# Designs tried in a protein design run: peptides against a protein of PDB entry 9GMZ. Part 248

Target 1, 343 residues: chain A of PDB entry 9GMZ
Amino acid sequence: TGFPLELLTRPATERLAYFENYTVAHPRLKEVYEILMRTIAEPAGASFIFVYGASGVGKTTLRLRVEQKLTELALPKLESDRARVPVVGIEAIAPESRYFNWKEYYTRALITLEEPLIDHKFDYGVRGISRDNFGKINVESKVVAPALRRALENALIHRHPDVFFVDEAQHFGKVASGYKLQDQLDCLKSLANMTGILHCLLGTYELLTFRNLSGQLSRRSVDIHFRRYCADSPEDVQAFKSVLLTFQQHLPLAETPNLVDHWEYFYERTLGCIGTLKDWLKRVLSDALDREATTITLKDLQKRALSVAQCQKMFKEIQEGERQLSETEADVQNLRSALGLGA

## One batch from the design tools (peptide; made by RFdiffusion4, then SolubleMPNN)

Design b2_p24_6_s4 (from b2_p24_6, 14 letters changed)
Fold by OpenDDE base, seed 1:
Structure b2_p24_6_s4 (fold): chain B 343 residues (1-343), chain A 24 residues (1-24)
Amino acid sequence: as target 1 above (343 residues)
Amino acid sequence: EPLQVFEPFEDGTLLERLRERAAR
């Protein structure tokens, strides 16, 4: 099954939007989706879920699909419980200063909790937080971070989401060295404990350094590794080629491009990351539509490819993350052996 | 083994449409 052929007569904007909204249910995404959904449904006393993987592996796509599914599952209950929000998702912003902006974090979280679907306006009990006629929260400059935290705690307790998502969560770790990073972790831990809301932190392998700093968080956390496709695995190579075949059929062009024949070049410039692949194809499709082209050529692909230098940098970051995880697995095996537990 | 065509996830625009319907 390919794209709807009627799209070929539609404006370039609609053709591009079709591809942007198209999500391939590739094996790694499906696996991580199922694990994450099960963990949210049955957290078994966990307060945190850590989802880590390479930049461009598809973590944001995973979050959006889980948010969609949780919302769909909650719809029948939302008719009776008008105060409930099924899921909250925010993206952590890279701090401009040496300090994480908690005021901005709390403000964004509060704004996200004010979804238009919620008829019931909650009073946050904090002066200087107002809603406009469009339901947007306005936070006055005089409102301090501790007051915003209390407002967020009250809002989370009242709305009781099944999970609170924080995307790009590695940004918590970039600013703080040592004790300050621990303080940030303790702040998040306190928020989760005070509200009883499960937190899911999605991020790059830099999130592992953040996770490893708190031995207490490790006892109340579930780890999910979102792996890329590896060229040394025949099964992973076949899955990656199958993703290319699927995208090839869903590019709304008059002539179906042959992406599969160029799979090695696609792998070289994406490192097996499907999000990076989709973003690349989106840029190339946009260029093709602007030129009213009938198909995509190798030259069109090359024009929008990441540079070799960019790929080398990304690959080093991936190798370091994969190494850290492999060492942890080896340490577990060494510990088991030292305890006299069979391998 | 032959290459597989993977099925799509459900359209993410459904959530936006549901949000627009509830805002009316």
Scores: peptide ipSAE 0.264, ipTM 0.724, DockQ to the pose 0.406
Fold by OpenDDE base, seed 4:
Structure b2_p24_6_s4 (fold): chain B 343 residues (1-343), chain A 24 residues (1-24)
Amino acid sequence: as target 1 above (343 residues)
Amino acid sequence: EPLQVFEPFEDGTLLERLRERAAR
């Protein structure tokens, strides 16, 4: 089954939107989705979930699909409890300064919790936080970070989401020399403990540094590794080719492009990351639609590919992360063996 | 083994529609 053929007669904007909204349920995404959904449903006293993997592996897609499912599951309750928000998701922004901007973080979190359609006016108990006539939160410049934190704590308690998502969470680690990544985690831990809301941090392998920093966090955290497809695994290669086959059937073009025949080139320029692949194909599709092209060529692909230098940099970052995970697994096995627990 | 066509996840626009519905 491919895209609806009616799209071929529709405007380029609708054709592009179809592909943008299309998500392949590939094996790694399904696996991580199931683990994450189960963990959210039964956190077993966990306060944190860490989802780590390569940049462009599809973590944002995972988040959005989980948010969708949690919202769907909550709908019957939301009809009766209009104050409840089933899920909240924010993206952490890299600080322009050497310091993580907590004021901005709290402000964005508050704004995200206040979907325009939530009629239930909540008093945050903080002067300088108001709703306009359209229900949009306005935070005055005079409101300081500690007051915004209290407002967020109150909002999270009142709205009671099943999970609080923070995407690109590795940006918490980009603190100036002297602020320990641990201090940022302790702040988040305090927020989770005070609100009773489960936090899910999604990010790159830089999140692994968080796992090692706090033995207390390890007891209250669940780790989920979102793996890329590896070329050294025949099963992963087959899955990656199957993703290409699926995408080629869902590109709304008059002639189905043969992406599978170029699988090695796609792998070279995506490193087995399906998010990177999808974003690449979106750019190429947009160009093709602008030219009213009937198909996508190798030249079209090459025009929008990541450079070899970009891929080499990304690959080094991935290798370092995968190495750290492998070492951690080996350390666990060594510890078990040393404890006399059979390997 | 033959290549597989993977099933889609639900349309990403559904989240917006669900949120709009829940807010009404």
Scores: peptide ipSAE 0.272, ipTM 0.729, DockQ to the pose 0.400
Fold by OpenDDE base, seed 3:
Structure b2_p24_6_s4 (fold): chain B 343 residues (1-343), chain A 24 residues (1-24)
Amino acid sequence: as target 1 above (343 residues)
Amino acid sequence: EPLQVFEPFEDGTLLERLRERAAR
């Protein structure tokens, strides 16, 4: 159990790439993966899935693994239906202004959906959308957001993905006013309804504020909480240590570093977020490979750790999100009690 | 309980699989 030993004779770039591509099937990731896959297969009339959790918990990794699995499952059918794309995944960009840039969103979605190598190139019916010599979508500056939306709707209908993923979806909520936030929700809801495509929004706990603004959206949404590992849970601590054990065996170094003995320090600087942990280890591995080091030391870890101030800020954001969820659970219980339903 | 070594998820990207599909 561990990395292929042959990697020790390979270039540093290949050794780093191995670790970058390596994904630990840790309990929280596996649980959320299974829930998400089941929900995508049987949405039961849901138009939205919300996946929320701490920054660096591993939401992007979850998305990529689900995209991979959906593609694999679709491959036999894709031979007969060459127009179909099994899944689409994009990342929402933080707006530079007080307004979400829908033009940019639609453009990015179209570019991602219409990969140059996809068969049966679609005619968008919109002037100013073309393909370059490589088959990549080009959108002229004159094309307005409503036209891009229609193009995306048509493309989504034509390609019929099982799900449309939007990572960093809390950025939809970064608008100047509550009224505009509702308009953004209505826009997303309309896109899902018009296309019949299930949308999965992945984001931080800020996504909860966005989700809670629409009582209509809540009735057609499934929530998935991607929890971090908590130090107050013995089971979570054991899982976190097991993740460290797994990573230390998959660092392509001549001598296996002892990460497990430093688990408290790793927890302090990751807050139980495995994505943050992996990114930290990638940086440290890169440094070690550059030095042709045989192993990783605590000093090497300390050089690439997040600062205490960064961790404190991240922890406050996590605590606020976890608090909001706990309050929501209490509100549900209060509502049930008020309805005469047993607790 | 003893610490466990977790299994990896399968490797690969959506784009790679789509490209493999298009090459067939």
Scores: peptide ipSAE 0.282, ipTM 0.711, DockQ to the pose 0.368
Fold by OpenDDE base, seed 2:
Structure b2_p24_6_s4 (fold): chain B 343 residues (1-343), chain A 24 residues (1-24)
Amino acid sequence: as target 1 above (343 residues)
Amino acid sequence: EPLQVFEPFEDGTLLERLRERAAR
């Protein structure tokens, strides 16, 4: 079934909002979603989950859908335990300096934990943290990072989320030196250990460099690779075409555009990343709605496509990440062979 | 094989609605 036909009589803003809110349960997203949900439910002593994949593959969408599901599942308990927060999700901010801003990180995490809807005032035990009349946390400039960490530890223990999400987690790795990167990992590890809260770091393939710096994290982490669709796989091509078919049915336009016939062009300009595809179609839909167009044409698509140069850059970054993972697989095979385990 | 129309995930606004419900 396509979009509700009634949308054709609705304002452009509602039509665009429909498409924006529409999430295709494509195979890779569903697979990673199921693995992630299972891992959150049964972490088996893991303190970390690493979700890595190409920029625009759909990691943020994955996070939001997991947050939604965890909230849904926790709802009966939230009615009885008003102090509980089922999930916390933040985005790591790229450092403006050679140092990761832990003060900002802790502040953002605290603000996210204290949604205005949480009536129960938790005393953080830290001077300079207050709430406004709307329940919003205010952190005074005098509050130092170690105090904010203690406040966050206490808040996480009290709120007891099933998982703490950090999106764009590769930003932890954007530090001046290797030893500082390890210190960042140790800091995160300490936070997870002190709170008993499972941490899920989502990021690009740059997250692998960060993840590989700590051999100790490997024993307490679960890795989830969110793969793009690859043109060299007939199954992946079929899935990608099916995504296009699904999107064309859910574009709230009077005439259904034929996206599938242009699948190679869509693949060329998205590299098999469905988030990139979604964002592209959103831009094109917005333009079409502004013109009161009945459909989307190839020319409309071309107008909002990423440039070849942008795609080439993105593809190089993807290839480097995929190469690093392939080398790890080869290392496993070499280890097995060295152990006398058959390949 | 024929192309498939994939099912949607639930509406992204559900999280907000669930939070609002949990706050009541």
Scores: peptide ipSAE 0.268, ipTM 0.717, DockQ to the pose 0.390

Design b2_p24_7_s1 (from b2_p24_7, 14 letters changed)
Fold by OpenDDE base, seed 1:
Structure b2_p24_7_s1 (fold): chain B 343 residues (1-343), chain A 24 residues (1-24)
Amino acid sequence: as target 1 above (343 residues)
Amino acid sequence: SVEEKFEKELKDFEEAYKKLLEEE
């Protein structure tokens, strides 16, 4: 198993695109995918799904796979219901200001919801929202956030997606005060309740702060932890080495580089995060293709590696998130013990 | 299909996993 050998005669752009589009179906990705798909199919009265894990663990890859699968499953039904969109996915933008830009959020959500060239023209009931001659949504600068919210609510009700994804959802939390964070959560809760649409928020361990702020959200939320691979687990180390071997076989180079022999260095600079690993290998492959190199060397890897200081910072953020989850598990156990329920 | 792609990727991983176990 490996890349198609015909790629070696293809332009560097095609070789890079092959690797960019290649995904390793590693055990943690499979597990979280199955849980997420099941939860979307049977939400059991949940209004929210929280998917949290380390930066670069592969949350965006997970989202894209689920979006593709939900679209595929919906195709037979879309022939009969031309108004329906199976799934909507957006990425939350880090606010330039101390305040989350709801106007921009609603605008991007509306654009994404209507980008599928659905022939069914929907009237948003809001002045200053129109389609251009190319069918793209145009939102006039004068349209205020409350009007955009109403337009999005109506669009979500009309399009009936199975789930609304928000990637990088920790950016909702960048509001300087806990009170303002609560207002953001109440706004999201209201949107989910008014539309009846299941929301899935994907993000870093900063999403754990959302769980603590709203006891009402926690009652209507499902939590999914997307774990990294841990070097203290022999099974996790074996899975990580297997990911390296799989990528090694799918690098479209004339000479297969030996990545597996350097697994400790790869682990040191990725912290067991497969998304970080893929992005690193993509950068190194791009450099190698630009030089018309036959293989990748350790020196090529070192040039594009995260610095030790970056890894140390990322590792502290991961440890804090993992600690908070472990404390929550301990608190549940303590609560069970205090209730006279066996541990 | 998305499913066929995912099944192929799973197979690639499983083959890599088996190969490493045979080399240890």
Scores: peptide ipSAE 0.538, ipTM 0.942, DockQ to the pose 0.890; fails the geometry check
Fold by OpenDDE base, seed 3:
Structure b2_p24_7_s1 (fold): chain B 343 residues (1-343), chain A 24 residues (1-24)
Amino acid sequence: as target 1 above (343 residues)
Amino acid sequence: SVEEKFEKELKDFEEAYKKLLEEE
């Protein structure tokens, strides 16, 4: 079924919002969602989940779906336990100074964890952390990173989320000269251990560097590869075309555009990344609605496409990540063979 | 519910997938 036809009589803002809120439940998203939900339910002593994949593959969409589901599952318990937060999700920010800002990270984590709508006031035990008149956390500039960490640890213990999500987690890899990336991992590991809260780090293939640096993290981590669709796989091509057809049916336009006939062009400019595809279609839909257009043309698509140079850069980054994973799989196989374990 | 929404989205994809297979 397509979009509700009533949307054609609605304002452009409502039509755009419909498409923004629409998600295609494509096979890779479903698979990763099911693995992630099972891992959160039964972490089996894991402290970390690593979700890695190409930029624009849909990791943020995955996170938001899991957050929504965990919130829904927790609703009956939240009525009795007003202190509990079912899930917390933050985005790691790229530091301006090239060094990861832990003070800012802890501050944002606290602000996100301590939503204004939580009736249960929590004392952080740290001077310079307060709630404003709207219940929003205020952190004074004098509060140092170690104090913010302690406040976050206490807040995580008290609120006891099922998982703590960190999106764009590759930004933890941005360390100062003379600091080791290992120290960043040890800080994260310590936070997870001290709080007993499962951490899920979502990011690009740069997260593989974190996986490889700590054999101790590897023992307490679950790895989830969120793969793009590959043009060399007939099954992946069929899935990608099906995503295009589904989006085509859910574009709130008077005339259904033919996206499927242009699948190769869509693949060329998205590299099989469904998030990149959705963002592209959203931009094109916005332009079409602004012009009161009845449909989307190839020219409209071309105006909002990523450049070939951008796609080439993104593709090189993807290929390097996929190569590293393939080598890791080969190394595991070689290790198993050397141990006398079957393939 | 979130589940009902997700099930509907899955059905939409499955219908699209089936339609494309029938056209090939």
Scores: peptide ipSAE 0.543, ipTM 0.943, DockQ to the pose 0.863
Fold by OpenDDE base, seed 2:
Structure b2_p24_7_s1 (fold): chain B 343 residues (1-343), chain A 24 residues (1-24)
Amino acid sequence: as target 1 above (343 residues)
Amino acid sequence: SVEEKFEKELKDFEEAYKKLLEEE
C-alpha cells in the first residue's frame, strides 16, 4: 500500500496536495477519535469536553476528522432540517491585550455558523448584524459584545450543532489574573448552559490551568488526554516507527526514502508528536519536489528539522503538562487513601 | 466516504505495523 504511482507524472502541486491530504490513522489518534465521538454522541450531562495534549500532537487533525464524520452522519437530517448545522469549529485567537476579545470570538463564531451556503436566513434580532448579497454575515463595529453573545446564543439554539469546537482554547487562559480567568470560564459555561450546546475545547497543556481553576466545570466536563508517543514505551516506539513507514510509503517520490532507519532522529525532533512529524515531512517533500529530486536524504531532513533549542523548549512544556496530570492522579490516590478506599 | 477513507488509513497503518513486526 502506497501512493498512486500515477502521481509521479503529475505536477509538484498535485503531489504535495496528495501528501497534505493524507493522514496516518495512528493508535493515539484512533483512540482519542473514538472517545471523542462517543462523548459527543452521549455527553451524559457534560457541557464541556477538554482535549489537551502537546503542540503538534495532532489535535487539529482530530478536530477535522470529527467534523467530517459528524457532517456525514448529519447529512440525512440536513435534507429535512435546512436550519441545522451539524458542527461548528473555530480557532481561539491569542489576545493582543490582557483581556480575551469576546467581541472577536462571538463574531468569528457567528460567521462560522452562518456560512453563505445555508439557505435558511436567520434573524439574529440584533441591529448591525446583516447578510450581504452573498449571504455572508457582516457585523458592524458598533455592535457590542453582549449583543453579539445574544446573537450567538440564538444562532446556536437555531442551528443545533452536535458540538461547538474551539481550537487553541489555551488562549482563553492568557488573561492577567486568576479572577479574570474564572470569569472567562463562567462566561463559556453560561454560553454552553444557555444554548444547550456541548463545547469541546482543544488546546495545549496550558488548558489544564484553565480547567483546574473551575471546580464547577470539573463536574460537567469530560477530559481527553491526547498523548504523544513515548520513547520509553516499546509499544509507542513501534507505533511511531509504523507511522514513519506509512508516511514513507505515501511520499510521492520516485525512490522511497528510508525514514524508519532514522526513527531516533525523527523522534528527537518531533518528541513523538505526529503533527510535528507530518509538517516536517511536508516541508522536506516540498523542497524535494522543487528540486525535482527522486528521493529525500538525511541532509534534506536536517535542513528542515526543528532546532535542538526549539525541541528542548517544547519538551519542557510537555514535561510540565505531563507532571500536572500526574499530580492530579496522585491527588486522587491520596484522597482515596485518606478515605480508606485504598490506592 | 469519511469512513472509507479512515478505514483505508487504518489498514495502511496496520500493514506497516505488521511489516515492521515481521522484520524484527
Scores: peptide ipSAE 0.534, ipTM 0.942, DockQ to the pose 0.909
Fold by OpenDDE base, seed 4:
Structure b2_p24_7_s1 (fold): chain B 343 residues (1-343), chain A 24 residues (1-24)
Amino acid sequence: as target 1 above (343 residues)
Amino acid sequence: SVEEKFEKELKDFEEAYKKLLEEE
């Protein structure tokens, strides 16, 4: 089944919005979604979930899908408990300075917790935090980071989300020279422990550095690897081609472009990352709609492709991450063998 | 519902996957 044909008579903005809101439920996304949903439902004493994978693999899509599902599952309870928020999701900001801005992090988390039109006014116990008539939180500039932390702890306890998502969590790792990445993790761990709220950190393979630095976090964390599709796997190639065909059918254009015939070029410029593919197709669709084009050509694709240099850089980062995971798996096997547990 | 949307998206992928296998 393709896009609704009625879209061809609709404005370019509506056609683009359709494609933006369309998601391919590809095998890797489904797998990670199922694992993540199961882990959130039964954390088994875990305080953290780490979801790591290549940039553009689709981690944000995964997060949004889980947020939607958790919200849907919570709806019957939210009618009776108007104070509850089912899920909170924020994106970590890359620090402009060499220091992670905890004040900004706490502020964003508080704002996100209170964005829903929750009729129940919560007293944060902190002067300079107010809520307007629309439920929007205002944090005065005079409020210091320790006060914001206390406000966030109280808000998380009161709202009791099933999970707190932090997307682009590798940005916690951008600490100035001399600050330990461990101190940032210990701060997050303390927040999770004090609130009893499960935290899910989504990010690049740089999150593996976090996993390795804290043996204590490792004991209370679940790891989920969101893999890209690999060209050396026939199954992965077939899945990737199927994603292309699915997107091809859901591009709201008068003439269906043949994306599948160019699968190698798409793979070369996305490295098997479906988020990168989606973003590329979105840009190309936008350009086509602006020109009132009937279809997308290879030339249109080439205009919006990542450069070879960008792909080479991204691929090196992926290879390093995949290598680190492979070594960790080998180390586990070696440990099991050394313990006499067998393979 | 989110579930119905996801089921539809899964079906779309499965249909695409099947179609490609039939063309090979």
Scores: peptide ipSAE 0.542, ipTM 0.942, DockQ to the pose 0.883

